# Designs tried in a protein design run: peptides against a protein of PDB entry 4HTP. Part 165

Target 1, 231 residues: chain A of PDB entry 4HTP
Amino acid sequence: SQTVASHVPFADLCSTLERIQKSKGRAEKIRHFREFLDSWRKFHDALHKNHKDVTDSFYPAMRLILPQLERERMAYGIKETMLAKLYIELLNLPRDGKDALKLLNYRTPTGTHGDAGDFAMIAYFVLKPRCLQKGSLTIQQVNDLLDSIASNNSAKRKDLIKKSLLQLITQSSALEQKWLIRMIIKDLKLGVSQQTIFSVFHNDAAELHNVTTDLEKVCRQLHDPSVGLSD

## One batch from the design tools (peptide; made by RFdiffusion4, then SolubleMPNN)

Design b2_p24_2_s3 (from b2_p24_2, 11 letters changed)
Fold by OpenDDE base, seed 3:
Structure b2_p24_2_s3 (fold): chain B 231 residues (1-231), chain A 24 residues (1-24)
Amino acid sequence: as target 1 above (231 residues)
Amino acid sequence: MEEELKKLRQSWEEKIKKMEEENE
């Protein structure tokens, strides 16, 4: 079945998230999120114009924006130290080199940029001169790969986890990888609350989520911003 | 980055337009 997520580049989501993060005011952050959401809804309407009974929703994007609320996908079993080692290997970084040490010691302030403790930012700067300028993954493909990682983690298939991670990394820009890392670690640092994200999505979203704790149900039932829970 | 996002949005719009034309 065709989904909106299968057509939306992961790069678009990442660019939106980057804008949200860089925005100083709540209103501006909300605007960027709303623009992405509106585009998604328009695309949905066009894609499903003749199909009323679709299960497709904003869920594929929402679960990446609010990764801490993920309940369908099991734990990845991935930490910053694992990613650091993977990048050192993949990029063939000298272990005693500056970049390898930055990744391994990401918690230690090494520079003026104040990025200490943010592994994703440190990784971004290491990756920027070494990675593709434009990624090729859709949101659906990213979710499929993340599902694979979680499933294989549960099954203790480390080799398959590595394979999926390599696919994510090799098909993503440095910026996309920055956000992907944050999604995996479940800390986007957007500077906007979960409540705000829900409120922009739908007025009843926070309430429905509080009752159901099911992000997919929230996205599906409240797909239309004009139709409330009581309608 | 703003320009890149704009291009991505334009790509969506073009896809939507194409789908509309195909359904017409």
Scores: peptide ipSAE 0.072, ipTM 0.662, DockQ to the pose 0.628
Fold by OpenDDE base, seed 1:
Structure b2_p24_2_s3 (fold): chain B 231 residues (1-231), chain A 24 residues (1-24)
Amino acid sequence: as target 1 above (231 residues)
Amino acid sequence: MEEELKKLRQSWEEKIKKMEEENE
């Protein structure tokens, strides 16, 4: 069955997240998230116009926006040091070079940007002049690859983990990779709380999540913002 | 894809393009 996530480019989500991060005010951050959500719901209604019983929901996007609440897939087993080594290898960076050292020593305050401790931002600046290809992945494809990584981590298949990571990296822009890293590390640094995200999604979302701890159920049951839990 | 879906997709792509330009 067709899903909204199979049609939405991952670049759309990343561009929205970038706008949220750059916005200074809470109201502006909320506006950008709301615009993405409204577009998603509109697309859902159009896609499923002739189908009454659909399980499709905002879940594929929500689990990337709130990765710390992921309960369906197991741990990735990926740390910043692993990603640093992978980028050094993939980009053929000199090991003693400035860019390789920035990736490896990401916790050390270096340079004017104040990005100490934010591996994704450091990676972005290294990738920006080197990534020539536009991203081609959908949200569904990103989730499929992340599922593969988690499954192979559980099975201790390191080579297959690397393969899936390479597929993500080679099909993503520098900006998309910045956000992908943050999703894997489970820290988006959006400047908005989980409660705020839930409140914008649905008035009853926080309550339902507190009871069920199931993000998919929250997204599916509260898909319509006008229909509450008591309805 | 139905014509409505095509229009929605086009609108989304335009929105993405605008966002990318603003993020440069």
Scores: peptide ipSAE 0.227, ipTM 0.843, DockQ to the pose 0.049; fails the geometry check
Fold by OpenDDE base, seed 2:
Structure b2_p24_2_s3 (fold): chain B 231 residues (1-231), chain A 24 residues (1-24)
Amino acid sequence: as target 1 above (231 residues)
Amino acid sequence: MEEELKKLRQSWEEKIKKMEEENE
């Protein structure tokens, strides 16, 4: 069955997240998230117009926006050091070069941007002149690749983990990779609380999540913003 | 960034419009 996530470019989500992060005010952050959510709901309605009782929901996007609440997907087993080494290899960076050292020593402030400790930002600047300007992945494809990584981590298949990571990297822009890294590390640094995200999604979302701790259930049961838990 | 997002959103709108036309 077709899902909204199979049609939504991952680049759109990343661009939205970038806008949220750059926005100073809570109201602006909320606006950007709401616009994305509204577009998703409109697309859902159009896609499923003649189909009742679909299981499709905002969950594929929500689990990327709130990766710390992920309970379905197991641990990736990926750390910043692993990604640094992968990028050095993939981009054929000189090991003693400035960019390789930035990636490996991401915790040490070496640059003017004040990005110390934020591996994703450091990676972004290294990737920007070297990567595609436009990615080709959908949200569904990103989730499929992330599922593969988690599954292969559990199975201790390091080679397959690398393969999936390479697919993510080679098909993504520098901006998309920045956000992908943050999703994997489970720290988006949006400057907006989980409560705010839930409140924009649905008035009852925070309550339902507190009880169930199931993000998919929250997205499915509260898909319609006009239908509450008691309905 | 704003222009890129606008283009991405336009692609959604076009797809929605096409789906609406097909369902009429």
Scores: peptide ipSAE 0.092, ipTM 0.679, DockQ to the pose 0.665
Fold by OpenDDE base, seed 5:
Structure b2_p24_2_s3 (fold): chain B 231 residues (1-231), chain A 24 residues (1-24)
Amino acid sequence: as target 1 above (231 residues)
Amino acid sequence: MEEELKKLRQSWEEKIKKMEEENE
């Protein structure tokens, strides 16, 4: 069956997340998230207009927005140091060069941008002049690749992990990679709470999640914002 | 894709394009 996630470019989500991060006020952050969610729901309704009992939901996006709540996917086994080494290799950066050193020493203030300790931001600036302007991955494809990474990490298949990471990197813009890194590290730095995200999604979402701890169940059962848990 | 879905996607793409331009 077709899913909304198979039609939504990963770039769409990343652009939304970037706007949320740049917004100073809570209300503005909420607005940007709501606009993305509303577009998703409208697309869902159109896509599934003639189909009953679909299991499709906002879950593919929600698990990327709230990666710390992921319970289905196992650990990636990926840290900043691994990503740094991978980028140095893939971008053919001189090991003693400025950009390689920035990636490896991301915790040490080396630049004027004050991005010390934020690996994703450091990576963004290194990637910006070197990567595609527009990525080609859908949200579904990103999730499939992340699933592959987690599965292969569990199986100790390092070569296959590298292969999936290469696909993610080579098919993503610098901005998309910035957010992908944050999703993998499970820290988006959006400046909006989990509670706020749930409240915008559905009034009963926080309660259902507190009981079930199942993000997919929350997204499926509370897909319609007008239908509550007691209904 | 149904015509309605195409229109929705086009509208969304235009919105995203505008957002990307604003993010630069």
Scores: peptide ipSAE 0.067, ipTM 0.649, DockQ to the pose 0.049; fails the geometry check

Design b2_p24_2_s4 (from b2_p24_2, 11 letters changed)
Fold by OpenDDE base, seed 5:
Structure b2_p24_2_s4 (fold): chain B 231 residues (1-231), chain A 24 residues (1-24)
Amino acid sequence: as target 1 above (231 residues)
Amino acid sequence: MEEELKELKEKWEKMIKELEEKNA
């Protein structure tokens, strides 16, 4: 079945997340998230106009926005050191070169930008001059690849993990990869709480999540902002 | 910020329009 996530470019989610991160005020951060969510819901209504019984929801996006609440997908088994090594290999960076050392020693404050300890930001600056300007992946495709990584990690299939990571990297811009890294590491640094994200999504979302701990159920049951838990 | 939000809205509106045209 067609899903909103199969139509929405991953780049659009990343651009929204970038705007949220850059916004200083809570109100501005909320506005950027709300606009994306409202657009998603409007597209959902158009896509499913003739279909009442759909399981499609905001879940494909929500699980990327709140990756620490992911329960369906198992652990990736990916750390910053693995990503650093992968990027050095993929980008053919000299191992003793400045950029390779930045990726490997991401915790050491060597840069002028004060990005020490933020691997995703360090990776972004290394990737920016070397990667595509625009990615080609949808939100659905990103989730499919992440599912593959988690499944293959559980199965100890290292080569297949590498294959899926290469697909993600080669089809993504530097900005998209910055956010993808943060999703994998489960730290988006948006500057908004989970409670804020839930409150914008639906008034009952935080409560339902506290009871069920199931982000998909939250997104499906509370898809309509006008329909509460008691309805 | 307003310009960025406008661009985002216009993009989504275009996507919806293209979907509607495809289903027509």
Scores: peptide ipSAE 0.434, ipTM 0.885, DockQ to the pose 0.583
Fold by OpenDDE base, seed 3:
Structure b2_p24_2_s4 (fold): chain B 231 residues (1-231), chain A 24 residues (1-24)
Amino acid sequence: as target 1 above (231 residues)
Amino acid sequence: MEEELKELKEKWEKMIKELEEKNA
């Protein structure tokens, strides 16, 4: 069956996340998230207009926004050092060059920008002059590739992990890769709490998640903001 | 920020419209 995630560009999620991160106030952060969510729900209603019993929900996006709550995927087995080496290889960066050293030594302040310790930001600046301006991946495709990475990590299939990572990288803008890295590392640095995300999604979301620890169930059961758990 | 939100909304509206046209 078709899903909303199969139609929504990953770039649109990333642009929303970027706006949330850049927003100073909680209210502004909430607004950006709410607008994306409302648009998603509206699209869902249009997509599934003739289908009442669908399992499609905000889950494909929510699991990327709250990657620390992911329970369906196993561990990726990917760390910053692995990504650094991959980017150096893929971008054919000189090993002793400034950009390679930035990626490898991302924890050490190399400049005036307070990006020290944020690998995703370091990667972004290295990637920005080298990557496509617009990615081609949908949210579903990103999730499929991440599922592949997790599965192949469990199976110790390093070659297939690399293949999926290459697909993610080559089909993503620098901005999308910044967010993808943060999703993989499970730290988005949005400046908004998990509780806030849940509260914006649905009033009962935090409670249901606390009981079930099942993010998909939360997204599915509380898809309609007007329908509570007791309804 | 408001303009960016407007553009995003318009994009979604366009996507919905295209979907409706495809299903018609």
Scores: peptide ipSAE 0.429, ipTM 0.885, DockQ to the pose 0.586
Fold by OpenDDE base, seed 1:
Structure b2_p24_2_s4 (fold): chain B 231 residues (1-231), chain A 24 residues (1-24)
Amino acid sequence: as target 1 above (231 residues)
Amino acid sequence: MEEELKELKEKWEKMIKELEEKNA
């Protein structure tokens, strides 16, 4: 069946997350998230106008925005060191070169951007002059590839994990890869709390999540902001 | 930032319009 996530470019989510991160005030961060969510809901209404009993929801986006709350997908088995080695190989970086050393020693301050300890930011600056300007993946395609990575990690199929990672990387801009890395590592650094994200999504979202710990159920049952838990 | 937000909104509005035209 058609889903909103199958139509929305991953680039549009990443640009929203970038605006949230760059915003200094809480109110401005909330505004950017609200605008994306409202646009998603409007598109959902248009897409499903003639369909009853739709199970489609904001879940495909929410699980990328709150990756620490993921319970459906198993562990990726991916750390910063694995990604560093993959990028060095893929970009054919000299092992003793400046860019390879930045990726491997991402925790050590290099004095240039103040990004010490943030692997995604280090990777962004290495990727920016070398990657596509615009990605081609939808939110659904990103989730499908992440599902493949988790499944292959469980099955100990390392070559298939690498294949799915290469598909993500080769079809993504440097900015999209920055956010994808943060989703995999489960640290977005948005400067807003989980509680704030839930409160903007729906007034009852935090309560329902505290009881169920099921992010899909939260997104599906509370899809309409005007319909509460008691309704 | 306001201009970027406007551009994003216009993009979504265009996507919705194209969907409605395709389903009509």
Scores: peptide ipSAE 0.430, ipTM 0.884, DockQ to the pose 0.649
Fold by OpenDDE base, seed 4:
Structure b2_p24_2_s4 (fold): chain B 231 residues (1-231), chain A 24 residues (1-24)
Amino acid sequence: as target 1 above (231 residues)
Amino acid sequence: MEEELKELKEKWEKMIKELEEKNA
């Protein structure tokens, strides 16, 4: 079945997240999220105009925005050190070189940017001159690859994990990879609370999530912002 | 910020339009 996520570029989500992160005020952060969400809902309505009973929702995006609330997908088994080694290999970085050392020692401040402890930012600067300017993945494709990683981690298939990671990396810009890393590590650093994200999505979203702990149910049941839990 | 939001909106509007044209 067709989903909104199968049409929306992952790059567009990442650009929105980047705008949210760069915004100083809560109101500005909320505005960027709201505009993306509203656009998603409009696209959903257009896509499903002739289909009344669809299970499609904002869930594919929401699970990437709130990755700490993911319950469907199992653990990736991926840490910063694994990603560092993978990037060193993939980019053919000299092991004793500045960039390799930055990735491996990401917790130690070595540079002027103050990005110590943020592996995703360090990776971004290493990747920026070396990677594609624009990615080609949809949100659906990103989720499919992440599902594959989690499944293969559970099955202890390290080779297949590497394959899916390579597919993600090779089809993503440096900016997209920055956000992808943060999604995998489950820390987006948006500067906006979970409660705020839920409140913007739907007035009843936080309550429903507190009861169900099911992010997909929240997104499906509260897809329409005008329809409450009591309706 | 306003220019960025405008560009984003225009992109989504274009995507919706293309979808509508495909379904017509």
Scores: peptide ipSAE 0.432, ipTM 0.885, DockQ to the pose 0.602

Design b2_p24_3_s1 (from b2_p24_3, 10 letters changed)
Fold by OpenDDE base, seed 5:
Structure b2_p24_3_s1 (fold): chain B 231 residues (1-231), chain A 24 residues (1-24)
Amino acid sequence: as target 1 above (231 residues)
Amino acid sequence: SEEEEKLRERWEKLIAEAEEEAEK
């Protein structure tokens, strides 16, 4: 069955997240998220117009926006150091070169941009001149690859983890990779709270999540903003 | 912004395509 996530480019989610991050005020951050969510819901309604009781929901996007609440997918087992080494290899960076050292020593403030400690930002600047301008992955494809990584981590299949990571990296822009890294590390730095995200999604979302701790259930049961938990 | 406009246009296209398919 068709899903919204199978049609929405991952780049569009990343663009939205970038706008949220860059926005200074809470109201602007909320606006950007709301616009994306509203578009998603409109597309959902159109896509599933003739199909009732679909399991499709905002969950594929929500689990990437709130990766710290992920419970379905197991741990990736990926840290910044692993990603640094992977990028050095993939980009054929000189090991003693400036860019390789930036990635490996991302916690050390060596740069003028004040990005110390933010691996994703450091990676972005290294990737920007070297990567595709536009990625080709949908949100569904990103989630599928992340599922693969988590599954293979559980199975201790390091080579398969690398394969999935390479697919993510080679099919993503620098901006998309910045956000992908943050999703994997589970720190988006959006400047908006989890409670705010839930409140924008649905008035009852925070309550339902507090009870169930199931993000998919929250997204599925509360996919219609006009239908509450008591309905 | 130009980027926001392009994003909106992409959504509008997706919605329009889905509506057309649903009517078939």
Scores: peptide ipSAE 0.651, ipTM 0.949, DockQ to the pose 0.889
Fold by OpenDDE base, seed 2:
Structure b2_p24_3_s1 (fold): chain B 231 residues (1-231), chain A 24 residues (1-24)
Amino acid sequence: as target 1 above (231 residues)
Amino acid sequence: SEEEEKLRERWEKLIAEAEEEAEK
């Protein structure tokens, strides 16, 4: 069955997240998230106009926005050091070169950007001059690849993990990879709380999540902002 | 911003295409 996530470019989610991060005020951050959510819901209504009782929801996006609440996927088994080594290999970076050392020593302040300890930002600057300007992945495809990584990690299939990571990397812009890294590491640094995200999504979302701890259930049951838990 | 407008246009296109397909 067709899903909203199968049509929405991952780049558009990343663009929204970038805007949220760059916004200084809570109100502006909320605006960017709300606009994306409203567009998603409107597209959902259009896409499923002739199909009632679909299970499609905001869940594919929400699980990427709140990756720390992910319960369906098992651990990726991916750390910053692994990604650093992968990028050095993939980009054919000299091991003693400036960029390779930045990736490996991302916790050490090396530059004026103040990005020490933020691997995703370090990676972004290394990738920006070397990667495609536009990615080709949908949100669904990103989730499928992340599912593959988690599954193969559980199965201890390191070669297949690398394959899926390479697909993500080679089909993504530098900006998309920055956010993908943050999703994998489970730290988006948006500057908004989980409570704020839930409050914008639905008035009852925080309560339902506190009881169920099921992000998919929250997204499905509270898909319509006008329909509450008591209805 | 220009990027915000482009994003809006992409959503509008997706919605319009879905509406057209639903009318067929």
Scores: peptide ipSAE 0.651, ipTM 0.949, DockQ to the pose 0.889
Fold by OpenDDE base, seed 3:
Structure b2_p24_3_s1 (fold): chain B 231 residues (1-231), chain A 24 residues (1-24)
Amino acid sequence: as target 1 above (231 residues)
Amino acid sequence: SEEEEKLRERWEKLIAEAEEEAEK
């Protein structure tokens, strides 16, 4: 079945997240999120114009924006150190080189940018001169690959985990990888609270999530901002 | 911003394509 997520580039989500992160004020952060959400809903309405009672919703995006609330996927089993080693291998970085050491020692301030402790930012700067400029993945494809990683982690299939990670990496820009890393590590550093995200999505979203802890249910039941929980 | 405008254009294209398909 056709979904909004199967059409929306992952790059567009990442661009939105980047704008949110760079925005100083809460109002501006909210604006960027709202614009993306409104566009999503409008596209949903167009895509499903002739189809009633679809299960498609904002969930594919929401689970990437609020990865700490993920309950459908099992743990990825991926940490910063694993990613560092993978990037060193993939990019053929000298092990004693500056970039390899930056990735491995991401917690130690080695530069003027103050990015110490943020592995995704360290990775971004290493990747920027080495990666493609524009990614090719949709939001659906990213979620499919993340599902694969989680499933294979549960099955202890390390080779298949690596395969899916390589696909994510090779088909993503440096900026997309920055955000992908943050999604995997479950810390987006947007500067906006979960409560704010829910409040922008729907007035009843926080309440429904508190009761159900089901992010998909929240996105599906509250897809229409004008329809409340009691409707 | 230029990036914001390009993003809007991509959404508009997606919506237009979906509307066209729905009318077929």
Scores: peptide ipSAE 0.655, ipTM 0.950, DockQ to the pose 0.891
Fold by OpenDDE base, seed 1:
Parts: sequence; C-alpha cells; structure tokens
Structure b2_p24_3_s1 (fold): chain B 231 residues (1-231), chain A 24 residues (1-24)
Amino acid sequence: as target 1 above (231 residues)
Amino acid sequence: SEEEEKLRERWEKLIAEAEEEAEK
C-alpha cells in the first residue's frame, strides 16, 4: 500500500531538522516542525482521498524525530566507534591522518567549532567534501534499512549490518548522514523537548503516549488534530 | 529562505500529483 513516507525524501526531513536545530527561539523551532507536519497531513489527505480507514500515519517520521521512544525496532548495536572505523575504511582515510583521528577522538576538543562530543557534527565536516550533494532515499527506505540493521544485529549477522549501513551512507548527502547518525545514536539535539513535539502534533499526544508507550498508536489514533481521545 | 521555498515547492508538487491521480 502507498504511504506518505514512500514519497517524501529523507533529505526534506533532514532539511527541516537542520532548520529546527539552527533556530534560536522556541517559537521558530516549533514553526518549522509545524510546517513539516502540516505538509505531511495535507499530502496524506490527497494521497488517501479515495481510501478510507488507512493505517498510514506520521509514525515513519515521528520514530526518526523521537528515536529514544522507539519500541518496535530492536537495538542497532551501533556505537560511534564502529561508525568511525566504518568511515575510515569507506573513505580510505589515512589512519594517522587528521580526519581519521578526529573521528576516533571525537570526545576530545581538537577544533575551533566546539563540536567536542558530537560525533555527528565531526562526521559531517569530514563527509562534506567527499559525499554526493543530494541523497536518493525516501523516509520509508531509510526505515527499511534501519529495520534491516536491527534485525541483523539480533541475528548477529555483522556482514549484513555493514551492507545496510553502506547502502545508507552511499545514498545520502553529508547533511543527511549527520542526521542519520543522530537518529541511530538516539540524540538529535534539536533544542526542543519531547513534550513540545507531542504538543505540536496533538493536544492529547503526551497523555496517550504516557499510557500506551506506543508511538505508532499515538500517531495513528491522533492523526487528525481535531479529533481527541474522548472522541 | 531559498531553501524553504524549494522545500515548499516540492511539497506542493507531491500534493498536486496525488490530487491528479485521485481524479483518475
């Protein structure tokens, strides 16, 4: 079945997240998220105009925006050190070179940018001159690859994990990879709270999540902002 | 910003294409 996520480029989500992160004020951060959500809902209505009772919702995007609340997908088994080693190998970086050392020693402040401890930002600057300018993945394709990683981690298939990671990396821009890393590590650093995200999504979202702890259920049941829990 | 405008245009295109398909 067709979903909104199968049509929306992952790059557009990343662009929105980048704008949220760069915004200084809470109101501006909320505006960027609201605009993306409103566009998603409008597209949903158009896409499913002739189909009633679809299960499609904002869930594919929400689980990437709030990755710490993921309950469906098992653990990735991926840490910053593993990603560092993968990038060094993939980009053929000299092991004793500046860029390789930046990735491996990401916790040590070595640069003027103040990005110490943020592996995704360090990776971004290494990737920017070396990666494609525009990615080709949809939100659904990203989720499919992440599902594959989690499943193969559970099955202890390290080779298949690497394969899926390589697919993500080779089909993503530096900016997309920055956000993908943050999604995998489960720290987006948006500067807005979980409660703020829920409040913008739906007035009853925080309450329903507190009871169910099911992010998909929250997105599906509260898809329409005008329909409440008591309805 | 120019980037915001381009993003808006992409959404508008997606919506328009979906509406056209629904009318078929």
Scores: peptide ipSAE 0.649, ipTM 0.948, DockQ to the pose 0.895

